# Peptides against a protein of PDB entry 3T7K, part 75

Target 1, 248 residues: chain A of PDB entry 3T7K
Amino acid sequence: KAEKILARFNELPNYDLKAVCTGCFHDGFNEVDIEILNQLGIKIFDNIKETDKLNCIFAPKILRTEKFLKSLSFEPLKFALKPEFIIDLLKQIHSKKDKLSQININLFDYEINGINESIISKTKLPTKVFERANIRCINLVNDIPGGVDTIGSVLKAHGIEKINVLRSKKCTFEDIIPNDVSKQENGGIFKYVLIVTKASQVKKFTKLINDRDKNETILIVEWNWCVESIFHLNVDFTSKKNVLYQKK

## One batch from the design tools (peptide; made by RFdiffusion4, then SolubleMPNN)

Design b2_p15_5_s3 (from b2_p15_5, 4 letters changed)
Fold by OpenDDE base, seed 2:
Structure b2_p15_5_s3 (fold): chain B 248 residues (1-248), chain A 15 residues (1-15)
Amino acid sequence: as target 1 above (248 residues)
Amino acid sequence: MNFEWDPSVDPELPE
């Protein structure tokens, strides 16, 4: 059925998209449309797997979904597109009126607002955003909204290798792991990096660390600090936004 | 054809 529909076109584009969707198409696509998209080199996956070599995200806008955040870790993310790309494409293909010999839809016309070429270019870097920031091991409080598994998965996608989950009420200094990164000459390395949810945790962890490991560098941030870093694919250590405590 | 979004299935992570 898809072949018959596409037979009216002399040439078919190959978009070469391996994509996931977020904030759109929750009901999926019908079998015919899936086949049409496949013939155009557009494959849509339900879940993110590294083995699938995903290179595209469909979303109406920048979202704080797990899929969107992880899409910025694709190697590379080639395109971040609005769902209207698929909609317009399928409309054109199903249109009986337009004796169009060619599909005339440009991917660049459907870019998600705020995902510019600068961001896309950073996904071509050989390193992940937190890797570049010398953040390898973090401490995460167990009461974080969204859950430690989801948050942890996003952070790992962006280069954090080890996530230590802290039981905020019962943890001791010995439960806090150091950020084990070799000193690179040109970047501030924080020995202790923590993601917390409330001021009482800041007080607790700063006391525990300062009492036992004096003069060490500490970075305590909110989850939003990580999100902003991901959205920009850059860690700005000069910004105080979403930083709860910093000791250099 | 319109796209639909169900935030219950694909939620944004909280702040």
Scores: peptide ipSAE 0.541, ipTM 0.913, DockQ to the pose 0.724
Fold by OpenDDE base, seed 1:
Structure b2_p15_5_s3 (fold): chain B 248 residues (1-248), chain A 15 residues (1-15)
Amino acid sequence: as target 1 above (248 residues)
Amino acid sequence: MNFEWDPSVDPELPE
């Protein structure tokens, strides 16, 4: 069926997209449209798997979804596109009136607002955003909204190797893990990095660490600090936004 | 094609 529909075109583009969708197309696509998209080099996956070598995200805008956040860890993310790309593409293909010899849809016309070339270029880097920031081991409170598994999965996608889950009410200093990064001479490495949700946790953890490791560097942030870092694919250590406690 | 977003299936992570 798809072949018959596409037969009217003399030349078909190959978009070479391996994509996931977020904030759109929750009902998926019919079999014919999936086949059409496949013939155009557009493969849509339900879930993110590293083995699929995904290079594209479809979303109406920047979203704080697991899929969107993880898409910024693709190697590389080639395109972040609005769903209108697919809509317009399929409309042109199904149109009986247009004696179009060629599909005239440009990917660059459908870029998600706020995902610019600077962001895309950073996805080509050999390192992940938190890896570049010398954050490899973090402490995460167990009562974080969204759950430790989802949050942890996003953080791991972005270069955090070890996530230590802290039981906020019961934890002691011995439960807190250091950010075990080889002391590179030139970089302000935080020995303790924590993601917390409450001011009471800040007070608790700062006390525990300062009482035992008085001269150590500490970074305590909110989840939003991580999100902003991901959205920019850069950690801005000069910003106090979403930083709850910092000791250099 | 239903382009509607179902946040129950693919939610934004909370702040």
Scores: peptide ipSAE 0.542, ipTM 0.913, DockQ to the pose 0.834; fails the geometry check
Fold by OpenDDE base, seed 4:
Structure b2_p15_5_s3 (fold): chain B 248 residues (1-248), chain A 15 residues (1-15)
Amino acid sequence: as target 1 above (248 residues)
Amino acid sequence: MNFEWDPSVDPELPE
């Protein structure tokens, strides 16, 4: 059926998209449309797997979804596109009225607002955002909204290798892991990096660390600090936004 | 074709 529909076109574009969708198309696509998209070099996956070499995200806007956040870790993210791309494409293909010899849909017309070439270019870097920031090992409180698994998965996608989950009520200093990064001369390395949700946790962890490991560097942030870092694909250590405690 | 989003299935991560 898809072949018959596409037969009216003399040439078919190959968009070469391996994509996931977020904030759109929750009902998926019918079999015919999937086949059409496949013939156009558009493969849509349900989940993000590294082996699939995903290069595209469909979303109506910048979202704080797991998929969107992870898409910024693609190697590279080639395209961040609005769902209207697919809608218009399929509409054009299914149109019986338009005597179109060619599909006339340009990917560049459907870019997600706020995902510019600067962001795309950073996804071509050989390192991940937190790797560049010298954040390898973090401590994450167990009561984080969204769950430690989801949050942890996003963080790992962006170069955090080890996530230590802290039981906020029962944890001791011995439960806190150091950020094991070789001291590079030009970058502020924090020995302890923690993502917390409450001011009480800040007080607790700062006390535990300062009492046992005096004068060490500490960074305690909110989840939003991570999100902002991901959205910019850059960690700004000069910003105090979403930083709860910092000791250099 | 509607690109309707169901946040219950694909939620934004909370602050």
Scores: peptide ipSAE 0.542, ipTM 0.914, DockQ to the pose 0.821
Fold by OpenDDE base, seed 3:
Structure b2_p15_5_s3 (fold): chain B 248 residues (1-248), chain A 15 residues (1-15)
Amino acid sequence: as target 1 above (248 residues)
Amino acid sequence: MNFEWDPSVDPELPE
């Protein structure tokens, strides 16, 4: 069926997209449309797997979904597109207007607002955002909304190697892991990096660390600090936004 | 095709 539909076109584009969808197309596509998209070099995957070499995301806007956040870790992310790209493409293909010799849909017309070339270019860097920021080992409170597994998975996709989950009520200083990064001259290295949810946790962890390791550097942030860092593919250490405690 | 977002299936992570 797909071949018959596409036979009316003299030339077919090859978009070369390996994509996931977020915030759209939850019901998926019918078999014919999947075949059509495949013939146009568009492959849509249900889940993110590193082996699939994903290079595209479909979303109506910037979202805080696991898929969207992870898409910014693609190597590279080539395109972040609105779902209207697929909709318009399929509409054009299914249109019985005899005179369409070519598919006339430009990917660049469907870019997600806020994902610009500057962001895309950063996905071509050999390092991940938190790796560039010298954050390899973090402490994460166990009561974080969204769950430690999901949050941890996103953070790992962006270069955090080790996530230590802290039981906030029972943790001691010995449960807190250091960010094991060699001192680089130009990068603020924090010995202790923590993601917390409550002010009480800030007080607790700052006390525990300062009582045992008074002169060490500490960074305590909210999850939003991580999200903003991901959305910009840059850690801004000059910003106080979403930073709960910082000791340099 | 209209797409509807079902946040129960594809939720945004909370703030």
Scores: peptide ipSAE 0.540, ipTM 0.912, DockQ to the pose 0.774

Design b2_p15_5_s4 (from b2_p15_5, 4 letters changed)
Fold by OpenDDE base, seed 5:
Structure b2_p15_5_s4 (fold): chain B 248 residues (1-248), chain A 15 residues (1-15)
Amino acid sequence: as target 1 above (248 residues)
Amino acid sequence: MNFEWDPSVDPELPA
């Protein structure tokens, strides 16, 4: 069926997209449309797998979804496109105009607002955002909204190697893991990095660490600190936004 | 194709 539909075109573009969708196309695509998209070099995946070498995301706007946040870790993210790209493309293909026509859809016209070339260029870097920030091991409270698995998965996609989940009510100093990174000459490495949700947790963890390891560096942040870092593909240690406690 | 987003399946992570 797809071949018959596409036979009306003299030349078919190859968009070379390996994509996931977020905030759109929840019901998926019918079989014919999937075949059409495949013939145009557009492959849509349900989930993010490293082996698929994904290079594209479809979303109506910047979203705080797991898929969107992870898409910024693609190597590289080539395109962040609005779903209207697919809609307009399929509409053109299904059009009953008998004349041999070329598909005239330019993907550059469908860029997501706020995903600029600066962001795209950073996805070509050989390192991940938290790796560049010398954050390798973090402590995450178990009561974080969104769940430790989802948040942990996003953080790992962006270069966090080890996520230690802290049971906030029962944890002791011994449960807190250090951020084990080699002393690089140029940057203040925080020995303890924690993502927390409540002021009470800040008080608890600062006390535990300061009572046992008084002179060590501590960074306690909210999840939004991570999100902002991901959206910018840069960690700004000069900003106090979403930082709950910092000891240098 | 209905451009329907079900946020229950693919939710935005909370602040």
Scores: peptide ipSAE 0.547, ipTM 0.913, DockQ to the pose 0.785
Fold by OpenDDE base, seed 3:
Structure b2_p15_5_s4 (fold): chain B 248 residues (1-248), chain A 15 residues (1-15)
Amino acid sequence: as target 1 above (248 residues)
Amino acid sequence: MNFEWDPSVDPELPA
């Protein structure tokens, strides 16, 4: 069926997209449309797997979904596109118009607002955003909204190697892990990095660390600090936004 | 096809 539909075109584009969808197409596509998309070099996957070498995301806008956040860790993310790309493409293909020479859909017309070439270019870097920021080991409170597994998975996708989950009510200083990174001249290195949810946790962890390790560097942030860093593919250590405590 | 976002299926992570 797909072949007969596509036979109306003299030339077919190869978009070379390996994509996931977020915030759209929850019901998926019918079999014919999937076949059409496949013949145009568009493969849509249900889940993110590293082995699939995903290079594209479909979303109506920038979202704080697990898929969207992880898409910014693709190597590289080639395209971040609005779902209207697929909709318009399929509409054109299914149109009853006589022999069309070419499909006239430009990918660049469907870019997600806020994901510009500067962001895309950073996904071509050999390092991840938190790796570049010298953040390898973090402490995460166990009561974080969204769950430690989901949050942890996103953070790992962006270069955090070790996530230590802190039992916020029962933890001691010995439960806090250091961020074991070599001192680099041009990067802020924090010995202790913590993601917390409450002001009481800031007070607790600050006290625990300062009482036992008085001269060490500490960074305590909200989850939003991580999200903003991901959305920009850059950690801005000069910004106090979403930083709850910082000791340099 | 129209798309509608169902946050229950594909939720945004909390702030």
Scores: peptide ipSAE 0.546, ipTM 0.911, DockQ to the pose 0.798
Fold by OpenDDE base, seed 1:
Structure b2_p15_5_s4 (fold): chain B 248 residues (1-248), chain A 15 residues (1-15)
Amino acid sequence: as target 1 above (248 residues)
Amino acid sequence: MNFEWDPSVDPELPA
Protein backbone atom coordinates (compact mmCIF):
# COMPACT_ATOMS: atom_id res chain seq x y z
CA LYS B 1 0.00 0.00 0.00
CA ALA B 2 2.78 2.45 0.86
CA GLU B 3 4.58 1.72 -2.41
CA LYS B 4 1.46 2.47 -4.39
CA ILE B 5 0.97 5.76 -2.57
CA LEU B 6 4.57 6.82 -3.13
CA ALA B 7 4.67 5.68 -6.78
CA ARG B 8 3.17 8.98 -7.89
CA PHE B 9 6.35 10.82 -6.92
CA ASN B 10 9.25 10.89 -9.35
CA GLU B 11 11.81 11.38 -6.63
CA LEU B 12 11.64 10.60 -2.94
CA PRO B 13 13.72 12.45 -0.39
CA ASN B 14 15.91 10.60 2.06
CA TYR B 15 15.72 12.51 5.32
CA ASP B 16 17.99 10.07 7.20
CA LEU B 17 16.23 10.52 10.54
CA LYS B 18 16.40 8.10 13.42
CA ALA B 19 14.03 9.67 15.85
CA VAL B 20 12.11 9.46 19.09
CA CYS B 21 8.96 11.39 19.90
CA THR B 22 8.11 13.21 23.11
CA GLY B 23 5.03 15.25 23.92
CA CYS B 24 3.44 14.04 20.68
CA PHE B 25 2.27 10.94 18.79
CA HIS B 26 1.53 8.90 21.91
CA ASP B 27 -0.74 6.62 19.85
CA GLY B 28 2.05 6.01 17.35
CA PHE B 29 1.50 5.64 13.62
CA ASN B 30 -0.50 3.25 11.51
CA GLU B 31 1.38 0.58 9.58
CA VAL B 32 1.02 2.35 6.24
CA ASP B 33 2.38 5.63 7.54
CA ILE B 34 5.28 3.87 9.27
CA GLU B 35 6.18 2.24 5.97
CA ILE B 36 5.87 5.56 4.14
CA LEU B 37 8.16 7.23 6.66
CA ASN B 38 10.62 4.35 6.42
CA GLN B 39 10.79 4.73 2.64
CA LEU B 40 11.58 8.41 3.17
CA GLY B 41 14.43 7.54 5.52
CA ILE B 42 12.49 8.37 8.70
CA LYS B 43 12.63 5.73 11.42
CA ILE B 44 10.79 6.35 14.66
CA PHE B 45 11.75 4.42 17.77
CA ASP B 46 9.73 3.96 20.94
CA ASN B 47 12.68 4.23 23.30
CA ILE B 48 16.21 5.56 23.32
CA LYS B 49 18.93 2.97 22.84
CA GLU B 50 22.53 3.90 22.17
CA THR B 51 22.84 1.15 19.57
CA ASP B 52 20.16 2.78 17.40
CA LYS B 53 22.34 5.87 16.79
CA LEU B 54 19.43 8.26 17.15
CA ASN B 55 19.89 11.69 15.61
CA CYS B 56 16.48 13.34 15.85
CA ILE B 57 13.70 14.22 18.27
CA PHE B 58 10.13 15.24 17.58
CA ALA B 59 8.52 17.51 20.16
CA PRO B 60 6.14 20.48 20.10
CA LYS B 61 8.53 22.55 22.21
CA ILE B 62 11.39 22.22 24.64
CA LEU B 63 10.25 19.74 27.29
CA ARG B 64 11.66 18.42 30.53
CA THR B 65 10.88 14.82 29.57
CA GLU B 66 13.44 12.05 29.87
CA LYS B 67 13.45 11.62 26.09
CA PHE B 68 13.95 15.30 25.37
CA LEU B 69 16.74 15.69 27.89
CA LYS B 70 18.47 12.55 26.59
CA SER B 71 18.08 13.66 22.97
CA LEU B 72 20.52 16.48 23.67
CA SER B 73 23.12 13.77 24.32
CA PHE B 74 22.76 12.24 20.84
CA GLU B 75 25.99 12.02 18.85
CA PRO B 76 25.10 14.24 17.16
CA LEU B 77 21.57 15.50 17.46
CA LYS B 78 21.05 16.52 13.84
CA PHE B 79 17.50 17.76 14.10
CA ALA B 80 15.00 18.78 16.75
CA LEU B 81 11.72 19.09 14.90
CA LYS B 82 8.11 19.93 15.59
CA PRO B 83 5.59 17.13 14.96
CA GLU B 84 4.06 19.28 12.21
CA PHE B 85 6.90 18.08 10.00
CA ILE B 86 5.47 14.56 9.96
CA ILE B 87 1.90 15.80 9.75
CA ASP B 88 2.54 18.05 6.77
CA LEU B 89 4.67 15.41 5.10
CA LEU B 90 2.02 12.71 5.39
CA LYS B 91 -0.69 15.17 4.39
CA GLN B 92 1.19 16.00 1.21
CA ILE B 93 1.80 12.33 0.44
CA HIS B 94 -1.83 11.36 0.96
CA SER B 95 -3.07 14.30 -1.07
CA LYS B 96 -4.97 13.21 -4.19
CA LYS B 97 -3.70 16.16 -6.18
CA ASP B 98 -2.10 14.32 -9.14
CA LYS B 99 0.22 17.20 -9.98
CA LEU B 100 2.62 16.76 -7.08
CA SER B 101 5.71 15.23 -8.65
CA GLN B 102 7.90 16.09 -5.67
CA ILE B 103 7.69 16.23 -1.91
CA ASN B 104 8.50 19.81 -0.90
CA ILE B 105 9.00 19.74 2.85
CA ASN B 106 12.05 21.47 4.31
CA LEU B 107 13.25 20.20 7.69
CA PHE B 108 14.56 23.62 8.65
CA ASP B 109 11.05 25.07 8.60
CA TYR B 110 10.07 22.83 11.52
CA GLU B 111 12.83 23.44 14.05
CA ILE B 112 11.81 23.48 17.70
CA ASN B 113 11.92 26.99 19.11
CA GLY B 114 14.97 27.46 21.29
CA ILE B 115 17.03 24.65 19.80
CA ASN B 116 19.36 26.59 17.57
CA GLU B 117 22.52 25.76 15.65
CA SER B 118 24.63 26.69 18.67
CA ILE B 119 22.99 23.91 20.67
CA ILE B 120 23.12 21.44 17.77
CA SER B 121 26.80 22.18 17.21
CA LYS B 122 27.63 21.29 20.81
CA THR B 123 26.19 17.80 20.30
CA LYS B 124 29.01 17.23 17.80
CA LEU B 125 31.61 17.64 20.51
CA PRO B 126 33.46 14.45 21.51
CA THR B 127 32.59 15.01 25.18
CA LYS B 128 29.36 15.31 27.15
CA VAL B 129 28.30 18.45 29.02
CA PHE B 130 29.13 17.22 32.53
CA GLU B 131 32.31 15.57 31.32
CA ARG B 132 33.46 18.96 30.01
CA ALA B 133 32.60 20.43 33.39
CA ASN B 134 34.74 17.81 35.20
CA ILE B 135 31.75 16.27 36.94
CA ARG B 136 32.05 12.47 36.85
CA CYS B 137 30.79 11.34 40.23
CA ILE B 138 27.80 12.85 41.97
CA ASN B 139 25.68 12.31 45.04
CA LEU B 140 21.93 12.23 44.56
CA VAL B 141 19.36 12.24 47.35
CA ASN B 142 16.96 9.31 47.30
CA ASP B 143 13.83 11.47 47.69
CA ILE B 144 14.33 13.41 44.47
CA PRO B 145 11.09 13.93 42.53
CA GLY B 146 11.07 11.94 39.31
CA GLY B 147 13.01 9.10 40.91
CA VAL B 148 16.68 8.31 41.13
CA ASP B 149 16.57 5.87 38.21
CA THR B 150 15.12 8.34 35.70
CA ILE B 151 17.20 11.28 36.91
CA GLY B 152 20.28 9.10 37.07
CA SER B 153 19.71 7.81 33.54
CA VAL B 154 19.52 11.36 32.18
CA LEU B 155 22.66 12.38 34.03
CA LYS B 156 24.57 9.33 32.79
CA ALA B 157 23.54 10.11 29.22
CA HIS B 158 25.24 13.48 29.71
CA GLY B 159 28.56 12.16 30.96
CA ILE B 160 28.16 11.44 34.66
CA GLU B 161 29.81 8.09 35.22
CA LYS B 162 28.84 7.34 38.81
CA ILE B 163 25.71 8.25 40.71
CA ASN B 164 25.74 7.64 44.43
CA VAL B 165 22.27 7.59 45.95
CA LEU B 166 22.17 9.05 49.44
CA ARG B 167 19.61 8.10 52.02
CA SER B 168 19.23 11.68 53.16
CA LYS B 169 17.95 10.92 56.67
CA LYS B 170 20.46 8.21 57.53
CA CYS B 171 23.58 8.98 55.55
CA THR B 172 26.92 9.80 57.14
CA PHE B 173 30.04 11.42 55.71
CA GLU B 174 31.36 7.99 54.69
CA ASP B 175 28.36 7.55 52.39
CA ILE B 176 29.27 10.65 50.34
CA ILE B 177 31.50 9.93 47.35
CA PRO B 178 34.09 12.33 45.99
CA ASN B 179 34.10 13.52 42.41
CA ASP B 180 37.21 11.59 41.46
CA VAL B 181 38.72 13.73 38.74
CA SER B 182 42.35 14.66 38.29
CA LYS B 183 43.06 18.06 39.78
CA GLN B 184 43.42 20.61 37.05
CA GLU B 185 45.56 23.68 37.69
CA ASN B 186 42.62 26.03 37.17
CA GLY B 187 40.97 24.96 40.44
CA GLY B 188 37.61 24.50 38.70
CA ILE B 189 36.99 21.00 40.06
CA PHE B 190 34.59 20.34 42.89
CA LYS B 191 35.52 17.40 45.09
CA TYR B 192 31.95 16.92 46.29
CA VAL B 193 28.97 17.39 44.00
CA LEU B 194 25.47 16.86 45.36
CA ILE B 195 21.97 17.18 43.95
CA VAL B 196 19.46 17.85 46.72
CA THR B 197 15.82 18.85 47.11
CA LYS B 198 15.63 20.61 50.49
CA ALA B 199 17.41 23.29 52.46
CA SER B 200 17.74 20.87 55.38
CA GLN B 201 19.81 18.59 53.18
CA VAL B 202 22.12 21.47 52.30
CA LYS B 203 22.67 22.13 55.98
CA LYS B 204 23.26 18.46 56.75
CA PHE B 205 25.68 17.73 53.93
CA THR B 206 27.67 20.93 54.31
CA LYS B 207 28.13 20.14 57.99
CA LEU B 208 29.12 16.52 57.36
CA ILE B 209 31.67 17.46 54.72
CA ASN B 210 33.09 20.53 56.44
CA ASP B 211 33.50 18.68 59.74
CA ARG B 212 35.47 15.84 58.15
CA ASP B 213 37.04 17.42 55.07
CA LYS B 214 37.01 21.14 55.85
CA ASN B 215 39.26 22.42 53.07
CA GLU B 216 37.57 20.70 50.15
CA THR B 217 35.43 22.18 47.41
CA ILE B 218 31.68 21.58 47.48
CA LEU B 219 28.92 22.10 44.93
CA ILE B 220 25.31 21.55 46.01
CA VAL B 221 22.68 22.17 43.35
CA GLU B 222 19.04 21.60 42.54
CA TRP B 223 17.90 19.32 39.74
CA ASN B 224 17.09 22.47 37.74
CA TRP B 225 20.80 23.29 37.67
CA CYS B 226 21.34 20.05 35.76
CA VAL B 227 18.38 20.70 33.46
CA GLU B 228 19.59 24.19 32.57
CA SER B 229 23.07 22.84 31.95
CA ILE B 230 21.62 20.21 29.61
CA PHE B 231 19.39 22.69 27.75
CA HIS B 232 22.40 24.89 27.10
CA LEU B 233 24.85 22.00 26.74
CA ASN B 234 27.11 24.09 28.93
CA VAL B 235 27.78 24.37 32.64
CA ASP B 236 27.99 27.99 33.71
CA PHE B 237 29.89 28.06 37.00
CA THR B 238 29.51 31.84 37.18
CA SER B 239 25.74 31.56 37.55
CA LYS B 240 24.23 31.23 41.00
CA LYS B 241 20.91 30.09 39.56
CA ASN B 242 19.81 26.80 41.13
CA VAL B 243 23.03 26.63 43.17
CA LEU B 244 22.25 26.07 46.83
CA TYR B 245 25.79 25.99 48.17
CA GLN B 246 29.19 26.52 46.62
CA LYS B 247 32.61 26.42 48.21
CA LYS B 248 35.67 26.94 45.99
CA MET A 1 -2.91 11.68 13.89
CA ASN A 2 -3.58 12.68 17.45
CA PHE A 3 -1.02 15.15 18.77
CA GLU A 4 -2.31 14.27 22.16
CA TRP A 5 0.43 14.11 24.72
CA ASP A 6 -0.11 11.53 27.43
CA PRO A 7 1.84 12.95 30.34
CA SER A 8 1.22 9.78 32.32
CA VAL A 9 3.40 7.80 29.95
CA ASP A 10 5.90 10.50 29.04
CA PRO A 11 5.90 13.00 31.88
CA GLU A 12 7.97 16.09 32.29
CA LEU A 13 10.38 15.66 35.13
CA PRO A 14 9.53 17.88 38.07
CA ALA A 15 11.53 20.90 39.08
Scores: peptide ipSAE 0.545, ipTM 0.912, DockQ to the pose 0.816; fails the geometry check
Fold by OpenDDE base, seed 4:
Structure b2_p15_5_s4 (fold): chain B 248 residues (1-248), chain A 15 residues (1-15)
Amino acid sequence: as target 1 above (248 residues)
Amino acid sequence: MNFEWDPSVDPELPA
């Protein structure tokens, strides 16, 4: 069926997209449309797997979904596109009225607002955002909204190697892991990095650490600190936004 | 917009 529909075109573009969708196309696509998209070099996957070498995200805007956040870790993310790309593409293909010899849809016309060339360029870097920031091991409270698995998965996609889940009510100093990163001469390395949800946790962890490991560097942030870092593909240590406690 | 999004299935992660 797809072949018959596409036969009217003299040449088909190869978009070379391996994509996931977020905030759009929840019901997926019918079999014919999937076949059409495949013939155009557009493969849509249900979930993110590293083995699929995904290079594209479809979303109406910047979203805080797991898929969107992880898409910024693609190697590289080639395109972040609005769903209108697919809609317009399929509309043109299914249109019987337009004797179009060619598909005239430019990917660049459908870029998601806020995902600019600077962001795309950063996805080509050999390192992940948290790796560049010298954050490899973090402590995460178990009561984080969204769940430790989802949050942890996003963080791992962005270069955090080890996520230690803390039971906030029962944890001791011994439960807190250090951020085991070799000191780079010019980079502020925090020995303890924690993602917390409550002010009471800040008080608890700062006390535990300061009582047992005096004068060590501590960074306590909220989840939004991570999100902002991901959205910018850069950790700004000069910003106090979403930082709950910092000891240099 | 001719696309559907179900936030219950594909939620934004809360702050």
Scores: peptide ipSAE 0.546, ipTM 0.910, DockQ to the pose 0.697

Design b2_p15_6_s1 (from b2_p15_6, 5 letters changed)
Fold by OpenDDE base, seed 5:
Structure b2_p15_6_s1 (fold): chain B 248 residues (1-248), chain A 15 residues (1-15)
Amino acid sequence: as target 1 above (248 residues)
Amino acid sequence: MNPEWDPSIDPELPD
């Protein structure tokens, strides 16, 4: 069926998209449309797997979803596109207007607002955002909205190697892991990095660490600190936004 | 600067 529909076109574009969708196309695509998209070099995946070498995200706008946040870790993210790209493309293909010898849809017209070339260019860097920030090991409270698995997966996609989950009510100093990074010459490495949700946790963890390791560097942040870092593909240590406690 | 986060139009984790 797809071949018959596409036979009216003299030349088919190859968009070379390996994509996931977020905030759109919840009902998926019918079999014919999937076949059409495949013939045009557009492959849509349900989930993010490293082996698929994904290069595209479809979303109506910048979102704080797992898929969107992870898409910024693609190597590289080539395109961040609005769902209207697919909608208009399929509409044109299914159009009964005999006179269309060519598909006339330019993917550059469908870029997500706010995903600029600066962001795209950073996805071509050989390192991940938290790797560049010398954050390798973090402590994450177990009561974080969204769940430790989802948040942990996003953080790992962006270069965090080890995620230690802290049981906020029962944790001791011994449960807190250090951020074990080699002393690089140029940057203040925080020995303890924690993502927390409540002021009470800040008080608890600062006390635990300061009582046992008084002179060590501590960074305690909210999840929003991570999100902002991901959206910018850069960690700004000069900003106090979403930083709950910092000791240098 | 990312616009102010609105959970009604910018869903937070999970998908």
Scores: peptide ipSAE 0.195, ipTM 0.722, DockQ to the pose 0.138
Fold by OpenDDE base, seed 4:
Structure b2_p15_6_s1 (fold): chain B 248 residues (1-248), chain A 15 residues (1-15)
Amino acid sequence: as target 1 above (248 residues)
Amino acid sequence: MNPEWDPSIDPELPD
């Protein structure tokens, strides 16, 4: 069926997209449309797997979904596109009225607002954002919105190797893991990095650490600190935004 | 401002 529909075009573009969707196309695509998209070099996956070498995200805007956040870890992310790309493409293909010899849809016309060339360029870097920031091991409180698995998965996609989940009410100093990163001469390395949700947790963890491991560097942030770092593909240690406690 | 975290916005696509 797809072949018959596409036969009216003299040449088909190859978009070379391996994509996931977030905040759009919840109902998926019918078999014919999937086949059409495949013929155009557009493969849509349900989930993110590293083996699929994904290079594209479809979303209506910047979102704080697992897929969107992880898409910024693609190697590289080639395109962040609005769903209208697919909609217009399929509409054009299914249109019987337009004696179009060619598909005239430019990917660049459908870029998600706020995902600029600077962001795309950073996805070509050989390192992940938290790796560049010398954050490999973090402590994460168990009551984080979104759940530790989802949050942890996003963080791992962005270069965090170890996520230690802390039970905020029962944790002791021994439960807190250090960020085991070799001291680079010019980079502020925090020995303890924690993502917390409440001010009470800040008080607790700062006390536990300072009482047992005096004079060590501590970074306590909220989830938004991670999100901002991901959206910029850069950790700004000069910013106090979303930083709850910092000891250098 | 970044949108609020809402995991429900990213539903699993039906198989």
Scores: peptide ipSAE 0.027, ipTM 0.662, DockQ to the pose 0.087; fails the geometry check
Fold by OpenDDE base, seed 1:
Structure b2_p15_6_s1 (fold): chain B 248 residues (1-248), chain A 15 residues (1-15)
Amino acid sequence: as target 1 above (248 residues)
Amino acid sequence: MNPEWDPSIDPELPD
């Protein structure tokens, strides 16, 4: 059926998209449309797997969903597109107007607002955002909204290798893991990195660390600090935004 | 760049 529909076009574009969707297309696509998209070089996946070499995300806008945040870790993210790209494409293909010999849909007309070439270019870097920031091991409180698995998965996609989950009410100093990175001369490495949700946790962890390891560097942040870092594909250590405690 | 976050419309969960 898809072949018959596409036979009216003299030349078919190859968009070369391996994509996931977030905040759109919840009901998926029918079999015919999937086949059409596949013939145009558009493959849509349900989940993010590294082996699929994903290069595209469909979303109506910038979102804080797991898929959107992880899409910024693609190698590279080639396109961040509005769902209207697919909608208009399929509409044009299904149009019975005999005179359309070519599919004329430009990907650049459907870019998500706020995802610019500067962001896209950073996804071509050989390192991940937290890797570049020398954050390898973090501590994450167990009561974080969204859950430790989802948050942890996003952080790992962006270069964090080890996530230690802290039971906020029962944890001791021995439960806190150091950020095991080689000391670089420029002092920009935090020995202890923690993501917390409450001011009481800041007080607790600062006390635990300072009582046992008084001279060490500490970074305690909110989840929003990570999100901002992901959206910019850069960690700005000069910003105090979403930083709850910092000791250099 | 980061829009105002509303967890009701912009969940941090997988779709």
Scores: peptide ipSAE 0.238, ipTM 0.748, DockQ to the pose 0.147
Fold by OpenDDE base, seed 2:
Structure b2_p15_6_s1 (fold): chain B 248 residues (1-248), chain A 15 residues (1-15)
Amino acid sequence: as target 1 above (248 residues)
Amino acid sequence: MNPEWDPSIDPELPD
């Protein structure tokens, strides 16, 4: 059925998209439309798997969803597109009135606002954002909104290798793991990196660390610090935004 | 890029 619909076009584009959707297309696509999209080199996946070599995300705007955040870790993310790309494409294809011999829809016209070429270019880097920031091992409180598994998965996608989950009420100093990164010549390395949710945790962890491992470097941040770092694909250590405690 | 976060229109983590 899709072949018959597409037969009216002399030439079909190959968009070469392997995509996930977030904040759009909740009802999915019908079988015909999926087949049409496949013929145009657009494959939509339900979930992110590394083996699928995803290169695209569809979303109406920048979102803080797991899929959106992880899409910025694609290697590379080629396109971040508004759902209108698919909508307009399918409309054009299904249109009986259009004497169009060719599909004339440009991907660049459907870029998500705020995801610019600078961001896309950073996804081509050989390293992940937290890897570049010398953050390999982090401590994550167990009461974090969204859950430790989801948060942890996002962080791992962006280069954090080890996530230690802290039970905020029961943890001791021995439960806190150091950020085991070899000192690079030009970058400050924080020995302890923690993601926390409340001020009481800051007080607790700073005390535990300072009492047992005096003069070590500590970075305690909110989840929003990670999100902003992901959105920019850069860690700005000069910013105090979303930093709850920093000892250099 | 400084996206304003609005939980009502920009859900955190869950889709």
Scores: peptide ipSAE 0.051, ipTM 0.706, DockQ to the pose 0.142

